# Peptides against a protein of PDB entry 7QUU, part 23

Target 1, 43 residues: chain A of PDB entry 7QUU
Amino acid sequence: DAVEPSVEKEYKKIISFRDTVFEGKHQQFLVPNNVRLKFLRDR

## One batch from the design tools (peptide; made by RFdiffusion4, then SolubleMPNN)

Design b2_p15_6_s2 (from b2_p15_6, 5 letters changed)
Fold by OpenDDE base, seed 4:
Structure b2_p15_6_s2 (fold): chain B 43 residues (1-43), chain A 15 residues (1-15)
Amino acid sequence: as target 1 above (43 residues)
Amino acid sequence: STYEEIEEEEKKLLE
């Protein structure tokens, strides 16, 4: 059972957004793994 | 999907 394509696309957008916002900065947007996995599972 | 399948997909998205 693959992750739903819609959820994967939304998550990729979040990663792209993070990378764009924090590129060239000494900053990270950290999200706990359990929160990330809950986002993917509950969709 | 199982937890393990979601974990593996999440890992790939964070690479």
Scores: peptide ipSAE 0.026, ipTM 0.463, DockQ to the pose 0.051
Fold by OpenDDE base, seed 5:
Structure b2_p15_6_s2 (fold): chain B 43 residues (1-43), chain A 15 residues (1-15)
Amino acid sequence: as target 1 above (43 residues)
Amino acid sequence: STYEEIEEEEKKLLE
């Protein structure tokens, strides 16, 4: 079955967040290194 | 865990 549009949108947000925080593919002013490190340590 | 280890684990959990 096709993935529901709502579920697909949620997955796209998760992937975008991963690329931003974990792969450093985003501008440092949006996700500074100190914020990235805090997030990873708190999980 | 080191920063790099946590980073790779979290990436896998989101895939």
Scores: peptide ipSAE 0.026, ipTM 0.453, DockQ to the pose 0.055
Fold by OpenDDE base, seed 3:
Order: C-alpha cells, then structure tokens, then sequence
Structure b2_p15_6_s2 (fold): chain B 43 residues (1-43), chain A 15 residues (1-15)
C-alpha cells in the first residue's frame, strides 16, 4: 500500500527528531543540551 | 517516557 505522502513526511520528522536528540547527529544549536538531557532522563 | 511516546507514534504511522 502506498503510504500517503503526509504520513511519510510525519514519519521522517519523528526519525529526524530521534536522531537529533537521542543520538546527537545534528548540531547542538538545533537541539539545546537541556532539551537533549531532558529527553535522555525522561525516556 | 518521551522515548516510549516516540516509539508509539512511529508504530501508529506504520499501521
């Protein structure tokens, strides 16, 4: 089944967010350390 | 947890 383009976009955003905050693959200015540390504590 | 919430959202998008 063809995933609707809207659903695919939302999925890509979730994956990008996870990679940014949890794995730290993006620059820190996009995700401040306090947000990253909160995510790691609140998981 | 925030991580579990993300996993639940990912699961819902893959349904």
Amino acid sequence: as target 1 above (43 residues)
Amino acid sequence: STYEEIEEEEKKLLE
Scores: peptide ipSAE 0.030, ipTM 0.518, DockQ to the pose 0.099
Fold by OpenDDE base, seed 1:
Structure b2_p15_6_s2 (fold): chain B 43 residues (1-43), chain A 15 residues (1-15)
Amino acid sequence: as target 1 above (43 residues)
Amino acid sequence: STYEEIEEEEKKLLE
C-alpha cells in the first residue's frame, strides 16, 4: 500500500528516535540521559 | 535491569 510521503517522513523520525534512545546510539547533546530515563519511566 | 525491560517495551511501541 502506498504510504503518503508525509506519513513516511514521520515514521522515519520515530524510527530514528528509537535508534538514538534505545539502541545504544544515544547522543547526550540531542537527548540528555536524564530526559531519556524520564521518558522511559513515564510511559 | 528494569531500565532494559522498559527500553525493550518502548522500542516495540515505536516499531
Scores: peptide ipSAE 0.026, ipTM 0.457, DockQ to the pose 0.056

Design b2_p15_6_s3 (from b2_p15_6, 5 letters changed)
Fold by OpenDDE base, seed 4:
Structure b2_p15_6_s3 (fold): chain B 43 residues (1-43), chain A 15 residues (1-15)
Amino acid sequence: as target 1 above (43 residues)
Amino acid sequence: TTYEEILKKEKELLS
């Protein structure tokens, strides 16, 4: 199933935060939809 | 910044 735009937006915020905190060392990577959903539920 | 601080901010962002 496709990740809803609202869920994807929150995921991208977290990645942007990590990238800022680690001085750009966190490159955006492709995450499978099921892993993204699990990540958000586990937080 | 520690991983624990990042995890805390991630929880705050998702709430």
Scores: peptide ipSAE 0.031, ipTM 0.498, DockQ to the pose 0.270
Fold by OpenDDE base, seed 3:
Formats: C-alpha cells, structure tokens, sequence
Structure b2_p15_6_s3 (fold): chain B 43 residues (1-43), chain A 15 residues (1-15)
C-alpha cells in the first residue's frame, strides 16, 4: 500500500521538530527506518 | 528541552 501524502507530511514535521530541539546540543534526533515504518503502520 | 517535552509536542502536532 502506498503511504498517504498526509501521513508522510506529518512524519517529516516531527523529524524537523526533533532536529530543531537538539540543534542547540550539536545533535540531531535521528529516527531509524524501523521506527518510521512503525509510525506509518500505527497511524 | 527534555525528551518528555518532545513527546508532548509530537502528540500536539499529530492531533
């Protein structure tokens, strides 16, 4: 099944937010691919 | 910022 564009958009917002929160610590909040897939399944 | 704050904001974003 194709991922709905709306769900992919919201996931990208979460990643952007995490990266912004940790940028002050010189870190990025990386989300592994398996966590991404879980998020898309559990929506 | 804490991990708890991140989780709270993620929940808000998805609402």
Amino acid sequence: as target 1 above (43 residues)
Amino acid sequence: TTYEEILKKEKELLS
Scores: peptide ipSAE 0.032, ipTM 0.496, DockQ to the pose 0.309
Fold by OpenDDE base, seed 2:
Structure b2_p15_6_s3 (fold): chain B 43 residues (1-43), chain A 15 residues (1-15)
Amino acid sequence: as target 1 above (43 residues)
Amino acid sequence: TTYEEILKKEKELLS
């Protein structure tokens, strides 16, 4: 299924965030409230 | 860092 480019971009930030936390850097990306991928919370 | 800590922070980010 075609994922909207904006959604894919924010999904990549989530993956990068996870990797950053695994590396012990404890960094998190800021996601704008209007673009937050709430539907990924349950996945 | 535990897996659960990552999931917690991700949930906070996505909220």
Scores: peptide ipSAE 0.031, ipTM 0.443, DockQ to the pose 0.108
Fold by OpenDDE base, seed 1:
Structure b2_p15_6_s3 (fold): chain B 43 residues (1-43), chain A 15 residues (1-15)
Amino acid sequence: as target 1 above (43 residues)
Amino acid sequence: TTYEEILKKEKELLS
């Protein structure tokens, strides 16, 4: 399924949040992108 | 939904 641009933007914000606010505190979760994006759509 | 809640949910997906 096509990922909605709004969902992809929010996923990118999560990555940016980890890098800028939680740098070194949270490991990047090794979840496939499709699963992460599904979670963002379902919430 | 806060970013902390999102991080919690992503952690649950790994476990």
Scores: peptide ipSAE 0.028, ipTM 0.405, DockQ to the pose 0.085; fails the geometry check

Design b2_p15_6_s4 (from b2_p15_6, 5 letters changed)
Fold by OpenDDE base, seed 1:
Structure b2_p15_6_s4 (fold): chain B 43 residues (1-43), chain A 15 residues (1-15)
Amino acid sequence: as target 1 above (43 residues)
Amino acid sequence: TTYEEILEAEKELLK
């Protein structure tokens, strides 16, 4: 199943944001991709 | 930090 290009673009922005927020943190979260993509589609 | 806090930050980022 292909992710819609617009949703993929927004997902990449979120990943970049998360990577910045967690930089230097002891704990980093990997939010499951299916949960994140569901959130983007529900907007 | 929780998954819920990450999801809220994601909402703020996307407006």
Scores: peptide ipSAE 0.031, ipTM 0.509, DockQ to the pose 0.292
Fold by OpenDDE base, seed 2:
Structure b2_p15_6_s4 (fold): chain B 43 residues (1-43), chain A 15 residues (1-15)
Amino acid sequence: as target 1 above (43 residues)
Amino acid sequence: TTYEEILEAEKELLK
């Protein structure tokens, strides 16, 4: 099943955010309240 | 940077 384009977009942002954090950069990221990514809750 | 630091950042994001 295709992931909704909005969810996929935010997923890619989260991966980029993680990479940025791993690089030791102080970055902020916001996920829209209507686009809560399940994989973040399931950790 | 540790995995735990990422997890904490994700917790803040989910609030």
Scores: peptide ipSAE 0.028, ipTM 0.409, DockQ to the pose 0.084
Fold by OpenDDE base, seed 5:
Structure b2_p15_6_s4 (fold): chain B 43 residues (1-43), chain A 15 residues (1-15)
Amino acid sequence: as target 1 above (43 residues)
Amino acid sequence: TTYEEILEAEKELLK
């Protein structure tokens, strides 16, 4: 199924926010895009 | 889902 453009936009913001907050503090944890986008839709 | 909920979920995964 195609991800709604609104959900994809919010996903990109969340990844950018996470990377800023965790930069230099944690190893990069990559959640697969489909799992993260499902999380955004379901909550 | 809020940005805070997603950030907290990722913090828990990185602990």
Scores: peptide ipSAE 0.030, ipTM 0.447, DockQ to the pose 0.087
Fold by OpenDDE base, seed 3:
Structure b2_p15_6_s4 (fold): chain B 43 residues (1-43), chain A 15 residues (1-15)
Amino acid sequence: as target 1 above (43 residues)
Amino acid sequence: TTYEEILEAEKELLK
């Protein structure tokens, strides 16, 4: 199914947060950027 | 979106 624009925006926010905010403070999650959150895949 | 909300979403991505 098509991913709603609001859901896609939230996914991009999560990836950006992981890649920038966790840098030097926390271990980044070892999830490829092309792997979507479960709630995106279930649509 | 808070830090904790993003952290929980990343945990869901790993499932």
Scores: peptide ipSAE 0.033, ipTM 0.496, DockQ to the pose 0.131

Design b2_p15_7_s1 (from b2_p15_7, 8 letters changed)
Fold by OpenDDE base, seed 3:
Structure b2_p15_7_s1 (fold): chain B 43 residues (1-43), chain A 15 residues (1-15)
Amino acid sequence: as target 1 above (43 residues)
Amino acid sequence: TTYEEIEKEIEKLKK
């Protein structure tokens, strides 16, 4: 079971956006479990 | 791929 390339691509976009908006702070955001991306939870 | 396996791959991408 490999992560689909489409999921990895979207994640990389999210990380790039985060790093741009938050000045390269690689902090793990505390995301509530119910707010996690639906496509991740549904798998 | 399970949710837990996806989270593991995400953790690799954060490094």
Scores: peptide ipSAE 0.022, ipTM 0.398, DockQ to the pose 0.056
Fold by OpenDDE base, seed 1:
Structure b2_p15_7_s1 (fold): chain B 43 residues (1-43), chain A 15 residues (1-15)
Amino acid sequence: as target 1 above (43 residues)
Amino acid sequence: TTYEEIEKEIEKLKK
């Protein structure tokens, strides 16, 4: 099966959000895969 | 779509 385009789109938004919020801090936090999958599945 | 396939795609999207 192919990854649903909606899932990819939502994750790209998360990455964009992270990069925007922390661009000046150069700080990142790890999101566990299970949490990411739940978040993407619910959206 | 399996969780494994989604996880693989997520890994590609990570910076």
Scores: peptide ipSAE 0.023, ipTM 0.423, DockQ to the pose 0.051; fails the geometry check
Fold by OpenDDE base, seed 5:
Structure b2_p15_7_s1 (fold): chain B 43 residues (1-43), chain A 15 residues (1-15)
Amino acid sequence: as target 1 above (43 residues)
Amino acid sequence: TTYEEIEKEIEKLKK
């Protein structure tokens, strides 16, 4: 299954923001499990 | 698409 193009587009925005703010550093944002959307966890 | 597949695609976008 491919990631939906609309969802991938939103992820690209988040990564672009990170790269701008952190000077291209590929640091990960840790999202706690309790904050993750249920529909993503259930997939 | 599974959650793990989504995480893998995010990781590809970081590279």
Scores: peptide ipSAE 0.021, ipTM 0.417, DockQ to the pose 0.060
Fold by OpenDDE base, seed 4:
Structure b2_p15_7_s1 (fold): chain B 43 residues (1-43), chain A 15 residues (1-15)
Amino acid sequence: as target 1 above (43 residues)
Amino acid sequence: TTYEEIEKEIEKLKK
């Protein structure tokens, strides 16, 4: 039971982007429930 | 993999 490699890889890109844009600020993005990928909720 | 397991991995990536 592992996270899909494609999902993890894309999320790592988002984190790298955040760290670059916010210069080491670890602010988290709020993702609304309606924007979350349905396949995650169905698992 | 359950939704909860995915959330835990996401939390690790946020650190």
Scores: peptide ipSAE 0.022, ipTM 0.399, DockQ to the pose 0.055

Design b2_p15_7_s2 (from b2_p15_7, 7 letters changed)
Fold by OpenDDE base, seed 2:
Structure b2_p15_7_s2 (fold): chain B 43 residues (1-43), chain A 15 residues (1-15)
Amino acid sequence: as target 1 above (43 residues)
Amino acid sequence: TTYEEILKEIEKLKK
């Protein structure tokens, strides 16, 4: 399934968050309620 | 979904 641009944007935020955590830093990311990360639930 | 669960799934996507 094609991932909507809004979902892809939030995916990139999650990657940024991950990288920050691995660098020993704290970061928060927000997923808007209108963005459904179905690809996370389908696994 | 916890942050840990999200990170785990993202790592799977990058492999």
Scores: peptide ipSAE 0.020, ipTM 0.381, DockQ to the pose 0.061
Fold by OpenDDE base, seed 4:
Structure b2_p15_7_s2 (fold): chain B 43 residues (1-43), chain A 15 residues (1-15)
Amino acid sequence: as target 1 above (43 residues)
Amino acid sequence: TTYEEILKEIEKLKK
């Protein structure tokens, strides 16, 4: 199945987030453990 | 698109 364009944009944001936070390009911040990607839960 | 398919597409974007 093809990934919807809107969902693909969210994927790219996730990758950008990873590169920004976990590769040390910006200061770290805490994310609550109850925060989840909504598009993963309903599919 | 299933959860598993979404994870697979994310894996491709990591490269």
Scores: peptide ipSAE 0.022, ipTM 0.441, DockQ to the pose 0.052
Fold by OpenDDE base, seed 1:
Structure b2_p15_7_s2 (fold): chain B 43 residues (1-43), chain A 15 residues (1-15)
Amino acid sequence: as target 1 above (43 residues)
Amino acid sequence: TTYEEILKEIEKLKK
């Protein structure tokens, strides 16, 4: 399946966020919409 | 979507 460039950009952001969270650099809080993938925002 | 739900989906993504 082809991934659109905008989705790939969001994917990179969410991976960066994951790494930051898993490293303990962030507390558990609501993820901002600009960090979420589009398909996760409605969950 | 809660933080926990988002983390669960993030964990499925490749590093």
Scores: peptide ipSAE 0.021, ipTM 0.401, DockQ to the pose 0.096; fails the geometry check
Fold by OpenDDE base, seed 5:
Structure b2_p15_7_s2 (fold): chain B 43 residues (1-43), chain A 15 residues (1-15)
Amino acid sequence: as target 1 above (43 residues)
Amino acid sequence: TTYEEILKEIEKLKK
């Protein structure tokens, strides 16, 4: 079945966030707002 | 932490 557009957008943000985090290699980094997952701040 | 656990699961997601 086709992925819902809202789910697809969230998934793309998650992948972008992953790439940003893992490129950072234990360094402090700023995650751009467009790829930031808000729920991670509360967990 | 829950944060680290979430990152671990995100790492498993297909690029």
Scores: peptide ipSAE 0.021, ipTM 0.392, DockQ to the pose 0.087

Design b2_p15_7_s3 (from b2_p15_7, 6 letters changed)
Fold by OpenDDE base, seed 2:
Order: C-alpha cells, then sequence, then structure tokens
Structure b2_p15_7_s3 (fold): chain B 43 residues (1-43), chain A 15 residues (1-15)
C-alpha cells in the first residue's frame, strides 16, 4: 500500500528522533549525553 | 512519557 508521502515523512522524523534521543545513534555534538539523559529523566 | 508518545504515533502511522 502506498503510504502518503506526508505520512511517510512524519514517520521517518519520529524514527530519527527516537534513534537520536533514546538509542544514542546520533553524534554527541548534536545531542550530548547529558541532554539525552535529562530528556529521558524528564519525559 | 515522550518515548511512549513516539511509540503511539509510530503505531498510528503503521495502521
Amino acid sequence: as target 1 above (43 residues)
Amino acid sequence: TTYEEILEEEKKLKK
């Protein structure tokens, strides 16, 4: 099924955000560990 | 939590 391009774009953003903050797949200079840990603690 | 919200939105987009 062809997912609407808008929905696919939103999905990719959600996955990217998850990987950045929660899985630590992003570079430290973009999302420092202290920021990740604070974010995970507060939300 | 924001993590739970992300997982919920991910589930909505897969439906």
Scores: peptide ipSAE 0.032, ipTM 0.486, DockQ to the pose 0.094
Fold by OpenDDE base, seed 3:
Structure b2_p15_7_s3 (fold): chain B 43 residues (1-43), chain A 15 residues (1-15)
Amino acid sequence: as target 1 above (43 residues)
Amino acid sequence: TTYEEILEEEKKLKK
């Protein structure tokens, strides 16, 4: 089944956000550890 | 939590 291009786009956004905030794949100067920990605690 | 929300959205998109 061809994944609708809209669904694929939203999936890519979710994965990118996860990698940035939780997996720590992005450099710390872009997302500091204190900011990551705040997001994990606040929501 | 934001983490739980992400996991729930990933489950919806994989269905």
Scores: peptide ipSAE 0.031, ipTM 0.481, DockQ to the pose 0.095; fails the geometry check
Fold by OpenDDE base, seed 5:
Structure b2_p15_7_s3 (fold): chain B 43 residues (1-43), chain A 15 residues (1-15)
Amino acid sequence: as target 1 above (43 residues)
Amino acid sequence: TTYEEILEEEKKLKK
């Protein structure tokens, strides 16, 4: 079944955010470790 | 928590 474009867009944002903040897959200059640690504490 | 909310939204979007 084709996922609606709106749902697919929101899913991609969620995955990107997870990878950036919690999995540390994004570049350090965009999301510093101190910011990641803050979000991990506030999760 | 923000992380748990993300995981819950991921589950909803996969259903």
Scores: peptide ipSAE 0.031, ipTM 0.485, DockQ to the pose 0.095; fails the geometry check
Fold by OpenDDE base, seed 4:
Structure b2_p15_7_s3 (fold): chain B 43 residues (1-43), chain A 15 residues (1-15)
Amino acid sequence: as target 1 above (43 residues)
Amino acid sequence: TTYEEILEEEKKLKK
């Protein structure tokens, strides 16, 4: 099943943001431990 | 796209 282009773009932004936080460029509390949105897990 | 396929895409983006 293909992911809608808008959803894929949003997902990529979340991953990029998470990686930036884990690299210490942002404070970790800005990102929840489970950054995967529920709609991704339910697919 | 299943969650498993999305998880594999996440691993690729993390490289």
Scores: peptide ipSAE 0.025, ipTM 0.439, DockQ to the pose 0.049; fails the geometry check

Design b2_p15_7_s4 (from b2_p15_7, 6 letters changed)
Fold by OpenDDE base, seed 3:
Structure b2_p15_7_s4 (fold): chain B 43 residues (1-43), chain A 15 residues (1-15)
Amino acid sequence: as target 1 above (43 residues)
Amino acid sequence: TTYDEILKKIEELKK
């Protein structure tokens, strides 16, 4: 599926952050699956 | 957008 470039950029940041956190470069945290990510254009 | 939705989109982007 085609992803809008601005949305893809945001997802890449989330991927990078996730990878950094889970690689132990940052303190790991658990996020409930249903948590709304308000910073991602209120989606 | 929920975390689940983002994870789903991430998985699609990695394909």
Scores: peptide ipSAE 0.027, ipTM 0.375, DockQ to the pose 0.149; fails the geometry check
Fold by OpenDDE base, seed 2:
Structure b2_p15_7_s4 (fold): chain B 43 residues (1-43), chain A 15 residues (1-15)
Amino acid sequence: as target 1 above (43 residues)
Amino acid sequence: TTYDEILKKIEELKK
């Protein structure tokens, strides 16, 4: 049940996006669970 | 990859 390195890299991109967009705003990036993430490599 | 699929994988890492 180990997470593939590719999935961990994609998670880091989500965190980086959150930190960039919501810097200083006390917000978080959220999307609907079934939505494909366009900025990820594997989407 | 969907957001749900990534979240499930992260929850598995936390175990």
Scores: peptide ipSAE 0.026, ipTM 0.373, DockQ to the pose 0.140; fails the geometry check
Fold by OpenDDE base, seed 4:
Structure b2_p15_7_s4 (fold): chain B 43 residues (1-43), chain A 15 residues (1-15)
Amino acid sequence: as target 1 above (43 residues)
Amino acid sequence: TTYDEILKKIEELKK
């Protein structure tokens, strides 16, 4: 499925964030699944 | 959008 460029860019930022926080130096942090991501366009 | 919803979208982008 095609994703609009602006949305794809936003998701790529989240991927980078995830890799840094959960796979890198900050892997000790846990994020509940129901946390609303207020920095995203769709929130 | 919740964290869980974004994780699902990330999985789709990796395919």
Scores: peptide ipSAE 0.028, ipTM 0.366, DockQ to the pose 0.152; fails the geometry check
Fold by OpenDDE base, seed 1:
Structure b2_p15_7_s4 (fold): chain B 43 residues (1-43), chain A 15 residues (1-15)
Amino acid sequence: as target 1 above (43 residues)
Amino acid sequence: TTYDEILKKIEELKK
């Protein structure tokens, strides 16, 4: 699936944050599946 | 973009 370059950079930041900061040792935050993410321009 | 759409894209980028 095609993704805009700017949006792909944001996704990579999320992956890096998960891998570097949490390392699977932190409790997951519960987010409803249909919540829109404002930092991605409400896509 | 919804939370589920982001999760799907994250899994695609890991490949």
Scores: peptide ipSAE 0.026, ipTM 0.393, DockQ to the pose 0.152; fails the geometry check

Design b2_p15_8_s2 (from b2_p15_8, 4 letters changed)
Fold by OpenDDE base, seed 1:
Structure b2_p15_8_s2 (fold): chain B 43 residues (1-43), chain A 15 residues (1-15)
Amino acid sequence: as target 1 above (43 residues)
Amino acid sequence: DKKLEELKLELEKLL
């Protein structure tokens, strides 16, 4: 199934963010502060 | 450290 190019670009960003978090590299990947803060606020 | 492991777990659920 052909994933839309827009959706594939979002998945690639999530994968790159995961890999950075797993590598312990606290580099601010350009995840909007709102998304990073949503995952950190609900627990 | 706990917040980083929680973020890893949430990212694993999105993939």
Scores: peptide ipSAE 0.025, ipTM 0.440, DockQ to the pose 0.044
Fold by OpenDDE base, seed 3:
Structure b2_p15_8_s2 (fold): chain B 43 residues (1-43), chain A 15 residues (1-15)
Amino acid sequence: as target 1 above (43 residues)
Amino acid sequence: DKKLEELKLELEKLL
């Protein structure tokens, strides 16, 4: 099944965010949880 | 996309 280019772009952003968080490069005290959750909901 | 929504839900459980 071909994923639409718009959906693929959003998926790549979410994967990049996940990887940054798990690598500890995205410190939880610098980014409030509401902003992080907004990223997941609005993209 | 169902896979994208599943991934969003999994990440929300970790935050």
Scores: peptide ipSAE 0.026, ipTM 0.469, DockQ to the pose 0.066
Fold by OpenDDE base, seed 5:
Structure b2_p15_8_s2 (fold): chain B 43 residues (1-43), chain A 15 residues (1-15)
Amino acid sequence: as target 1 above (43 residues)
Amino acid sequence: DKKLEELKLELEKLL
């Protein structure tokens, strides 16, 4: 099934955010959980 | 999109 271009764009944003947060955990960047959850809910 | 909401929920569980 072809994913709609709008949905594909939102998946790429979520994947990029995930990777940044995981890299940040490895690099000791404290992203607060409330800010992370807000970012996911607002998109 | 249900798959998008599932992916958000899975990511929220990992954070």
Scores: peptide ipSAE 0.026, ipTM 0.475, DockQ to the pose 0.100
Fold by OpenDDE base, seed 4:
Structure b2_p15_8_s2 (fold): chain B 43 residues (1-43), chain A 15 residues (1-15)
Amino acid sequence: as target 1 above (43 residues)
Amino acid sequence: DKKLEELKLELEKLL
């Protein structure tokens, strides 16, 4: 089963966003713990 | 897709 190229691109964006937030490049974005990927659990 | 579920689970552990 190959992951659809659209879905793989969305996951790569989520990982890149996470890494950017954790690297402190966006210290101003307090990602609320509740916004931590309800997106992955509900699908 | 089992691979999609595994990737979701790995992403949930990472985030």
Scores: peptide ipSAE 0.026, ipTM 0.456, DockQ to the pose 0.058

Design b2_p15_8_s3 (from b2_p15_8, 5 letters changed)
Fold by OpenDDE base, seed 1:
Structure b2_p15_8_s3 (fold): chain B 43 residues (1-43), chain A 15 residues (1-15)
Amino acid sequence: as target 1 above (43 residues)
Amino acid sequence: DEKLEKEKEELRKLL
């Protein structure tokens, strides 16, 4: 099943923001699954 | 909805 192009575009922005802000930082911020699911449900 | 749970899992793999 294809993810909606609008949803993919915003996730690509979040990933790009994470990668830019944490570039050279060994800190993987693990977003808890419940917080990830809330963000996906509000769409 | 099985489609919605598949989309959530695909998006979890990207993050």
Scores: peptide ipSAE 0.040, ipTM 0.439, DockQ to the pose 0.053
Fold by OpenDDE base, seed 4:
Structure b2_p15_8_s3 (fold): chain B 43 residues (1-43), chain A 15 residues (1-15)
Amino acid sequence: as target 1 above (43 residues)
Amino acid sequence: DEKLEKEKEELRKLL
């Protein structure tokens, strides 16, 4: 099933924000693969 | 809602 385009756009923004924050300012934080953004699991 | 749970799981794969 295709994810609703509105929902997909919001998550693409969250990914871009993550990548910008982690690549640009926090290259020192190895986010463990298990620290998938907790806010997505709890929705 | 099974559709909503599928969308949530696809999103968990994307992030």
Scores: peptide ipSAE 0.041, ipTM 0.453, DockQ to the pose 0.058
Fold by OpenDDE base, seed 5:
Structure b2_p15_8_s3 (fold): chain B 43 residues (1-43), chain A 15 residues (1-15)
Amino acid sequence: as target 1 above (43 residues)
Amino acid sequence: DEKLEKEKEELRKLL
């Protein structure tokens, strides 16, 4: 399925926010990407 | 909003 350009932009923002929040607040916790994605999906 | 629910479902497929 072709992801709409709006949804792709929102996804890129969520990933950037994830990376910024996890790098800034959780530099001590190697949260695996699959657990990060699950947490964002369950939100 | 049906459009918003479609966008949320597409986001869930990407995550």
Scores: peptide ipSAE 0.040, ipTM 0.484, DockQ to the pose 0.077
Fold by OpenDDE base, seed 2:
Structure b2_p15_8_s3 (fold): chain B 43 residues (1-43), chain A 15 residues (1-15)
Amino acid sequence: as target 1 above (43 residues)
Amino acid sequence: DEKLEKEKEELRKLL
């Protein structure tokens, strides 16, 4: 069935938000090599 | 609206 253009637009926003949050989480886990080396030294 | 409930269920399967 053809999804209404309004519902499809809301779905695309949810997916874009999910992907942005996921990319943002991955970027937060992309600890700069200098900070990763500091964390390994303090253990 | 049966159409709206079908669209919500299709969205629930994709999320």
Scores: peptide ipSAE 0.037, ipTM 0.488, DockQ to the pose 0.033

